# Peptides against a protein of PDB entry 9GMZ: the designs that were tried, part 188

Target 1, 343 residues: chain A of PDB entry 9GMZ
Amino acid sequence: TGFPLELLTRPATERLAYFENYTVAHPRLKEVYEILMRTIAEPAGASFIFVYGASGVGKTTLRLRVEQKLTELALPKLESDRARVPVVGIEAIAPESRYFNWKEYYTRALITLEEPLIDHKFDYGVRGISRDNFGKINVESKVVAPALRRALENALIHRHPDVFFVDEAQHFGKVASGYKLQDQLDCLKSLANMTGILHCLLGTYELLTFRNLSGQLSRRSVDIHFRRYCADSPEDVQAFKSVLLTFQQHLPLAETPNLVDHWEYFYERTLGCIGTLKDWLKRVLSDALDREATTITLKDLQKRALSVAQCQKMFKEIQEGERQLSETEADVQNLRSALGLGA

## One batch from the design tools (peptide; made by RFdiffusion4, then SolubleMPNN)

Design b2_p20_6_s1 (from b2_p20_6, 11 letters changed)
Fold by OpenDDE base, seed 1:
Structure b2_p20_6_s1 (fold): chain B 343 residues (1-343), chain A 20 residues (1-20)
Amino acid sequence: as target 1 above (343 residues)
Amino acid sequence: MEELRKLLEENRDVQPVLPP
């Protein structure tokens, strides 16, 4: 099944929006989705879920699909429990300084948590938090981070979401010292413990450094590795080709481009990351629509491809992350061997 | 999110009361 053919008569903006909103349900996304949904439903005393993988693997797409599903599942219960928010999702912002801005983090979390409830005044128990005439939370400059934390704790307890998502969570790790990194982990741990809300941190392989610093979090965390497709796996290559086939069917162009024949070039410039692939195709589609082109050519692809130097940099970051995970697997085997347990 | 917004807009009559 391809795109709706009626899109060919629609404005370029609607054609582009169709492709932007289209999600390929590829095997790795389905696998991680099922693991994450199961873990949220049955956390078994876990306070944290870590979802890590390459930049552009599709972590934000995963989050949005889980948020959608949790919302759909909660709708019947929200008729009786009007205070409940099924899920909260924020993106962690890269620190502009050597310090993580907790005030900004708590403010964004509060705004996101209360966005569905614009007309309902929640008393945060904190002076200087107000709602504007549009129901947006306004935080006065005088409100300090500890007060915003208490406001968020109260809001999370009252709204009791099934999970709190933090996307780009590697940004918590972008601090000048390991001690400050531990303090940030302890801050998140305390928030999860005080609220009873499960936290899911999604990020790049830099999140592993953050995860490994807390032996106490390791006992209360579930790890989910969102793997890229690997060219050394025939199954992964076939899955990647199937994604290309699906995308070529869902590009709203008069002539279906043959993306599959160029699979090696797509792999070279995406490293098996489907988010990177989608973003690339989106840029190329936008250019094609601006030119009123009937199809996409290899030259159009080349014009919007990541450079070889960018791909080499991303590949080094991936290799380092995959190496750290392989060492963890070897450590488990070494531990089993040292315990006299068979492999 | 849109369906949740719609449901919450329909529920505008119920103020969330903090647990005591």
Scores: peptide ipSAE 0.008, ipTM 0.406, DockQ to the pose 0.010; fails the geometry check
Fold by OpenDDE base, seed 4:
Structure b2_p20_6_s1 (fold): chain B 343 residues (1-343), chain A 20 residues (1-20)
Amino acid sequence: as target 1 above (343 residues)
Amino acid sequence: MEELRKLLEENRDVQPVLPP
């Protein structure tokens, strides 16, 4: 089934919004979704889930779909417990300074916990936290990070989400020396322990550095690798072509473009990352709608493609991450063999 | 609650739900 044909008579903004909101349920997304949903339902004493993969693989899409599903599943329970929030999802911001801005992090988390749809507003017990008429939290400059942390701890305990998502979590690691990264991990660990709330960190392969910093985190973490599609796998190539076929059917254009015939070019400029592909197609669709074009051409694709130099840089970062994982898998196998455990 | 249901329904109409 393609896009609703009625969209062809709608404004460009509605046509673009349809495609922006459309999600292809591709095999890797489904696999990671199922693993993540199962792990959230049965964490088995885990306090952390790490979801890592290439930039543009679709981690944010995964998060949003899990948030939607957890919210849906919680609806019957929310009728009896109106204070409960089923899930919390935030994006970590790259700090402008040499230090992670914990004040901003706690503020964003608190704002998300007080979404307008929540009837029961929690009193944080912290002076200088107020709400507007829409329930949006305002945090005065005088409120210090330790007070915001206590407010967040109390809010998480009261709201009791099934999981706390932190997207772009590699930004915790960018801040400096291994010592500062350990302090940040200890802060996150303390928040998870104090609240009893499962934390899911989504990010790039830079999240692998978190595994090496705390042998205590490794005992209480579940790792999920969100893989890209690889051109050396026939199954992955077929899955990638199927994604292109689905996207071409869901581009709200008068003439369906043949994206599948250009699959190698799409692969070259996305490295098998479906998020990168979707974002590229969004830009090209926007340009086509602005021109009132009936279809998308190869020239339109080329205008919005990542450069070869950008793709080469991204590919090196992916290869390094995939290498580190392969080495870790080999080390586990070597350890098992050395322990006399079968493969 | 009704607004949340409505938002979820509106989001479902626009966004294919990943099969369980």
Scores: peptide ipSAE 0.010, ipTM 0.406, DockQ to the pose 0.018; fails the geometry check
Fold by OpenDDE base, seed 5:
Structure b2_p20_6_s1 (fold): chain B 343 residues (1-343), chain A 20 residues (1-20)
Amino acid sequence: as target 1 above (343 residues)
Amino acid sequence: MEELRKLLEENRDVQPVLPP
């Protein structure tokens, strides 16, 4: 079934919002979703989950779907425990300076934990943290990072989320020295240990540096690889074509565009990343709605495609990440063979 | 709580439920 036909009579803003909110349940997203949901339900003593994959593979979509599901599952319990927040999700910001801004991180986490939808207000016991009349948290400039950390620890203990999500978590790694990266990992580890809250870090293949830096984190972490679709796999090509068919049916246009016949061009400009594909189609849909077009053409697609140079750069970053994973898998096999455990 | 439930219900109509 395609989009609701009633959308064709609705404003362009509503038609665009429909497509923006639409999620294709493609095989890789389903697989990673199931693994992530199971791991959150039964962490088995893990303190961290690492979800890594190509930029634009769909990690933010995964996070939002998991946040929604965890919230739905928690609703019956929230009636009795109004202090509880089922899930917390933040995006890590790339620092303007060469140093990760912990003050900004703690402030964003506190703001997210204290959204207006939370009826039960918590007192942090920290001077310079206040609430406005809308329940929004305000942090005065004089509040130092250690005080914000204590406030966040207390808030996480009080709210007791099932998981704390950090999207774009590779931005923690932008510290110029391996020693400073270790200190950051120790800080995150301490926060997880002090609060008892499971942390899920979502990011690019740059997160593999975090996995390898601490043998202690590796013992308390679960790794989830969110793979792209590969053109050398017939199954992956078929899945990618099926995603194109689904998007084709869910573009709220008077005439259904033929996307599937152009699958190779879509693959060339997305590298098998469904998030990149969705963002591209969203841009093209916006342009089509602005000109009151009945359909989308190949020329419309070409106008909003990533350049070949952008795709080449992205592909090089993907290949380096996939290579590092393949080397790690080979190292595990070599270790198992050396231990006499077999392959 | 009621607003959150309403937001979740409004989102259900638009978003395919990923099977468990």
Scores: peptide ipSAE 0.009, ipTM 0.405, DockQ to the pose 0.018; fails the geometry check
Fold by OpenDDE base, seed 3:
Structure b2_p20_6_s1 (fold): chain B 343 residues (1-343), chain A 20 residues (1-20)
Amino acid sequence: as target 1 above (343 residues)
Amino acid sequence: MEELRKLLEENRDVQPVLPP
């Protein structure tokens, strides 16, 4: 079934919002979702989950779906335990300097832990953290990062989320020196250990460099590779075409555009990344709605496509990440063979 | 609870539709 036909009589804003809120359950998203949900339910002594994959593969969509499901599963318990937060999700900010802004990270995490539904006033035990008349956390400029860390540790212990999500977690790795990166990793490890809260870091393949710096994290981490669709796999091509078919049925336009016939062009400009595809189609839909168009044409797609230069840059970053993973898999096989464990 | 339900409902309209 496609979009609700009633949307054709609705304002452009409602038609766009429908498509923005629409998510395709594609095979890779489902697979990673199932692995992530099982790992959160049974972490088996893991303190970290690393979810890595190409930019625009759909990691943020995965996070939001898991957050929704964890919240739904927690609802019966939240009626009795109003202090509990089922999940915390933040996005890491790219540092403006060579240093990660831990003060901003802790502040954002604290703000996220104060969902308006939590009537229970928690005292953070830190001077200069207050609530406004609307219950929103206010952090005074004088509050230092170590104090905010203690406040976050106390809040995480008190709220006891099933997982702490950090999206765009490759931003922790954007530090000028390997020793400072290790210190940051040790800082996160300490936060997870002190709170007993499982951390899930979602990021690009740049997150692999961050993950590999700590041999101690490898023992207490679960890795989840969120793969793109590959054009050399017939199954992946079929899955990608199926996603295009689904999107064309859910574009709230009077005439259904034929996206599937252009699958190679869509693949060329998305590299098999469904998030990139969705964002492209959102831009094209917005333009079509603004001009009151009945359908989307190839020319409309071309106007909002990523440039070949952008795609080439993104593809190099993907190839380097996929290469590093392939080498790691080969190293595991070589190690198993050397140990006399069959392949 | 009603706001969380509303947020969950607003987020529920983000149904992963399996391709046909």
Scores: peptide ipSAE 0.006, ipTM 0.386, DockQ to the pose 0.020; fails the geometry check

Design b2_p20_6_s2 (from b2_p20_6, 12 letters changed)
Fold by OpenDDE base, seed 3:
Structure b2_p20_6_s2 (fold): chain B 343 residues (1-343), chain A 20 residues (1-20)
Amino acid sequence: as target 1 above (343 residues)
Amino acid sequence: MEKLRELLEKNKDVKPVLPP
């Protein structure tokens, strides 16, 4: 089953929006989704979930699908418990300086948490936090980070989300020193402990450095590796080809492009990352729609492909992350052997 | 609620084809 054929008569903006909103089911996304949903339902004393994987693997798509599902599951309860928010998701901002801006983080978290609940005024216990007539939170410039933290703690306790998502969480690690990184971890740990809210940090393999710095967080965290597809695995190649087949059927064009025959080129320029593939196809679709083209050609694909230099850089970052995980697995085996636990 | 419902409704038509 492909795209709705009626889209061919619709504006380019609507055709592009269809593809943008379309999510291909693929084995790695399903696996990680099931693990994440189960872990959120039964955290077993965990305070953190770390979801790590290559840039463009699909972590944001995963988050959005989980947020949607948690919201759907909560809807019957939200009719009676109007104060509850089922899920909150923010993106961590890259620090402009050597310091993470906690004031901005807390402000954005408060805004995101309270935006759905305009009609329910909550007193945060902090002067200089107000809601406008449109329910937007206004934070006065004089409000300091510790006060915003208390407001967020109170809001999280009152709204009681099943999980707090932080996307691009590697940005917490972009601080000038390892000591400051520990302080950031302790800050997040304290927020999770004070609120009783499960935190899910999604990020690149740089998140592993952040995870490994706190032996105390490791005891209260669940790790989820969102793997890319590997060309050395026949099963992964077949899954990647199946994703290409699905995308070609869901491109709202008059003639179905043959993407599958070019699978090696798609793999070369995406490194097996489905998010990177989708973003590439979105750019190419936009160009095709602007030209009122009936299909997508290899030349259209080449025009919007990542450069070989970009792919080489991304691949080095992936290889380093995959290496660190393989070393961790070897360390576990060595620890088991040293404990006299058979392999 | 309405915007969350609208977002959810806009997202409902986006069937996550989770592989069977």
Scores: peptide ipSAE 0.017, ipTM 0.466, DockQ to the pose 0.020; fails the geometry check
Fold by OpenDDE base, seed 1:
Structure b2_p20_6_s2 (fold): chain B 343 residues (1-343), chain A 20 residues (1-20)
Amino acid sequence: as target 1 above (343 residues)
Amino acid sequence: MEKLRELLEKNKDVKPVLPP
């Protein structure tokens, strides 16, 4: 099974869009997807889900697939419950200043929540929130963050999504240290508690620092580790090779490139992160289509590869995250031993 | 998302009333 051969006669833009929209259903993505879907369906009193893993592991792809599935499952009920939105997903932005911009966060959340409902005038109970002729929410500069929070609380209560996704959630932690980081956690906790809406924070291993700061959040949170593929695991190596095989079959080129024979080079420059691999292949495919090339060569791959220095930096960040998780596992074992619970 | 937009477009005439 491969790409539709008719794509070879289509414009380069359509060929590239096919590959961009194509998702490999690899084992780690399936596993985390099933855990996340189950946890959303049965949160068991949890208010938060933390999904953490390496940059480029595929967290955004996971979010989008879950959003799609939750939407599909809700469609029959939305015919009768016209107020409900099945899911809300936003991306947290890196703050430009030493302070997290809550006003921008609440504004983006409101825009995303109401985007499907452009024609439905929701009364936010806040002056200075309007809709343009295209139904886009406009927030006047005079509207303060506490008012936008109340508007978002009211909107979330009224629309009652199954989950509120925050992608790149490590950006909450980048600017705040100590008490300020706790205040941000308390703000999110309060939003979840006031609305009764389950929050899912997706991000890098920097989320572990954020998660570990609140012993109260740890009691009301579920953790999901989205692991990369490891070269020391034969099963992980085989899964990674299978992903390469699938990608080579879905590159809309006249001649199927042999990516699998170069698996070690792909592993070296992606660290087992499938999102990084897809982004790399997308850049190489774009270059090949621009040249009207029949296939992709090793030289084409090398031209768009991450540098060794970039890979070394990314690998250090991964090792630190994996170390922190291993320490947590050791702490569980130490706690069990201290409680007189056997291994 | 597209199907949700289509469904919500069909539901345009229903103003969400905030519960009292």
Scores: peptide ipSAE 0.028, ipTM 0.486, DockQ to the pose 0.009
Fold by OpenDDE base, seed 2:
Structure b2_p20_6_s2 (fold): chain B 343 residues (1-343), chain A 20 residues (1-20)
Amino acid sequence: as target 1 above (343 residues)
Amino acid sequence: MEKLRELLEKNKDVKPVLPP
């Protein structure tokens, strides 16, 4: 089933919005989604879930789909439990300084929780949190990070989300010293332990460096590798072609473009990352709609493709991440062999 | 998401019960 044909008579903005909101349920996304949903339902004493993979693999899409599903599943219970929030999701910001801005992190988390009594909780000991006429939380400069942390801990306990998502979580690792990085890990551990809320950190392969610094986190964490599609796997190539086929059917254009015949070019410029592919097609669709074009050509694709130099840089970052994971798997096997557990 | 916002807005005046 393709896009709704009535979209061809609709404004370009609606046609673009359709494609933006469309999600291909590709095998890797489905696999990671099922693992993540199961792990959230049955964390088995884990305090952390790490979801790592290439930039543009689709981690944000995964998060949004899980947030949607957790919300849908919670709706019947939220009528009786008015305090509960089913899920909270934030994006970690890259620090502008050598220090992670915990005040900003806690503020964003509190805003996302929409803590209705934040003003009352702060009136009894922390002045300078207010809500504007639109219900937006404002935190005055005088409010210190420890006070916001206590507010967030209390909010998380009262709201009891099934999971706390942190997207772009590799940004916690962008601190100049190993000591400071350990402090960041201890801060996150303390927040998870004090609240009893499962934390899911989504990020690039840089998140592995953050994970590996704490042998204590490893004991209380579940790892989920969101892999790209690999051209050396016939199954992965077929899955990637199937994604292209689905996208070509869901581009709201009068003439269906043949994307599948160009699969190698799409692979070369996306490295098997479906998010990168979707973003590319979105840019090309926008250009086509602006020109009132009936279809997308290879020339239109080439105009919005990542450069070879960009792809080479991204590929090196992917290879380094995949190498680190392969070394970890080999270390496990070596440990098993050394323990006499067999292969 | 919209239903969640509606529920949160409806619950804006609900005092959280402190855990015992």
Scores: peptide ipSAE 0.021, ipTM 0.451, DockQ to the pose 0.010
Fold by OpenDDE base, seed 4:
Parts: structure tokens; sequence; C-alpha cells
Structure b2_p20_6_s2 (fold): chain B 343 residues (1-343), chain A 20 residues (1-20)
């Protein structure tokens, strides 16, 4: 079934919001979703989950769907445990300075823990944390990072989420020295250990650098690769075409555009990344709705496409990440062979 | 999400029990 036909009589804002909120269930998203949900339910002593993949592969969509499902599953328990939050999700920000701003990170995490309209009266035990009339946390400039950390530890222990999500987690790695990156990982590890809360870091292939920094972290982590669709795989091409067909059916336009016939052009400008595809189609849909257009054309698509130069840069970054993973798989096979575990 | 927000709004006056 396509979009609800009633949307054609609705304002452009409602039509756009429908498409923005629509998620295509595609094979790679389903696979990673099932692995992630199982790992959250049964972490088996893991303190970290790493979800890595290309920029625009759909990691934010994955996070939002997992957050929704964990919330739905927790609802019966939240009737009795009124202090509990089922899930917390933040986005890490790229530091403006050479140092990761832990004060900002802890502040954002505390704000996010409180955004689900919880008790105006929770005292984090830290002077200089207040709430406005809307329940929003205000942190005074005098509050130091160690105090905010203690507040976050107390909040996480008290709220006991099933998982703490950090999106764009590669931004922890933007430190000029390996020593400073180790200190950051030790801080995250300590937070996970002290709270008993499972942390899920979502990011680009730059997260692979975190796996090699600590043998203790690696022993307590689960790795999930969110792969793009590859043009060299007939199955992946068919899955990508099926995604285009689904988006075609769910664009709230009077005339259904033929996206599938242009699949190669869509692949060229998205590199098999469904998030990049969705964001491109959102921009084109917004332009079409602003013009009260009945459909989208190839010219409309071309106007909002990434440039060839942008795609070449993104593809180089993807190839480097995929290469590093292939080397890791080869190292595992070499280790198995060296251990006398037959192929 | 909306059901969670509604539940949390209903629970906003529930004093958190600090872990011992």
Amino acid sequence: as target 1 above (343 residues)
Amino acid sequence: MEKLRELLEKNKDVKPVLPP
C-alpha cells in the first residue's frame, strides 16, 4: 500500500512530515535492528555496542526504531517503576577545540534524560543545576565536569535505561593524540561500569579506531557493521531497487514518479546509502510541494543531488572503512588457522 | 513515544527514590 491518498488534500507540511516519518524496512536495516535488539536484551557481560557504517547508511533511523521498540516493550514495567526511562539517546557534537568537551556532553546527556517530562523535583545532588518552569535543566558555568559526571551517573542509575545511545560517536576520536583518545575511552568505560548501563556508540568507520585502543574494551564490546548496498551484488541491487519502489509509492504526490528506472543514477549519488537517498528525496519533495507540483522530474532530482566530487570523496572514505574491516576478517581467519581451528 | 510522554507527565510528581 502506498501513502494515504487523503494526504493529497492536506497542507504541504503534513505531506512532508508523512514522508519524513516514513521508514522503509530494508534487509540491512532489519538485520542490524534484530542483532542490536537481541544484544540489548542479552548483552552477555558486554558494556559497549559499536554500530559503524558509512555516513548516511541509516544509523539514526536504526537508533530511532530501536528507541521506539524499547519504549513499547518497557511500557508495562513503567506503570510500576515510575522512575525508569527505557532508553536514552544523544548525539555527540564535534568539538570546536582540540579537546572533547565533557562538560557539554554530560549536560546534553542530563537534558536528554529529563526531556521525557520527568519530575521537576529530581535533585542530582549537584549545586548549580537548576530547572526552569518548563522542567529544562540549566547548568551554571561554575559547575565542573566531574560534578556533572556524578549527576549523570546518579541519573542513569536511578532511571536505569536498557541502553544509552551516542550517535555520531566518531567525534570522541577527533583528538590529535592517541593518549587523549585513551583517556576519553577510559571515561566512557568508567561511566558504563559505575552505572551498569549498556552503551551503544553509533558512528562512521572512524569508530574502528576505538576497538584497537583497549583490550579490555574489546572484550566487553559487541561490534555491528551496518553495511551499504553494493552494486557488485545482484541481491544488493535488487534490495536497492525495492527501496526505490517503496519510496516511489510513499511520496505524497498526485502522480507517482518513476524512481526505479533511474536506479543507477540514485545509486551513483547515494553510494547505496539509504539515509542519503531518503534525505535527497526529502529535499526534492519539499521543493515539489513548495511549487505545488504534481510529480518530481529528473531535473528536480539533479538540482538536489550531491555533486560527483562529493560522491567521490564519500566513496573514498567508505572504501577505506570497508578495507579495514576486510583486513580484520582476514586476521580472524589467520588466527583460527594458527590455532588449528580448520576452515 | 507519545504514550511514554503521557505516562511520564502523569508521573512527574512522583518523588524519585534515590538508590540507597
Scores: peptide ipSAE 0.022, ipTM 0.454, DockQ to the pose 0.010

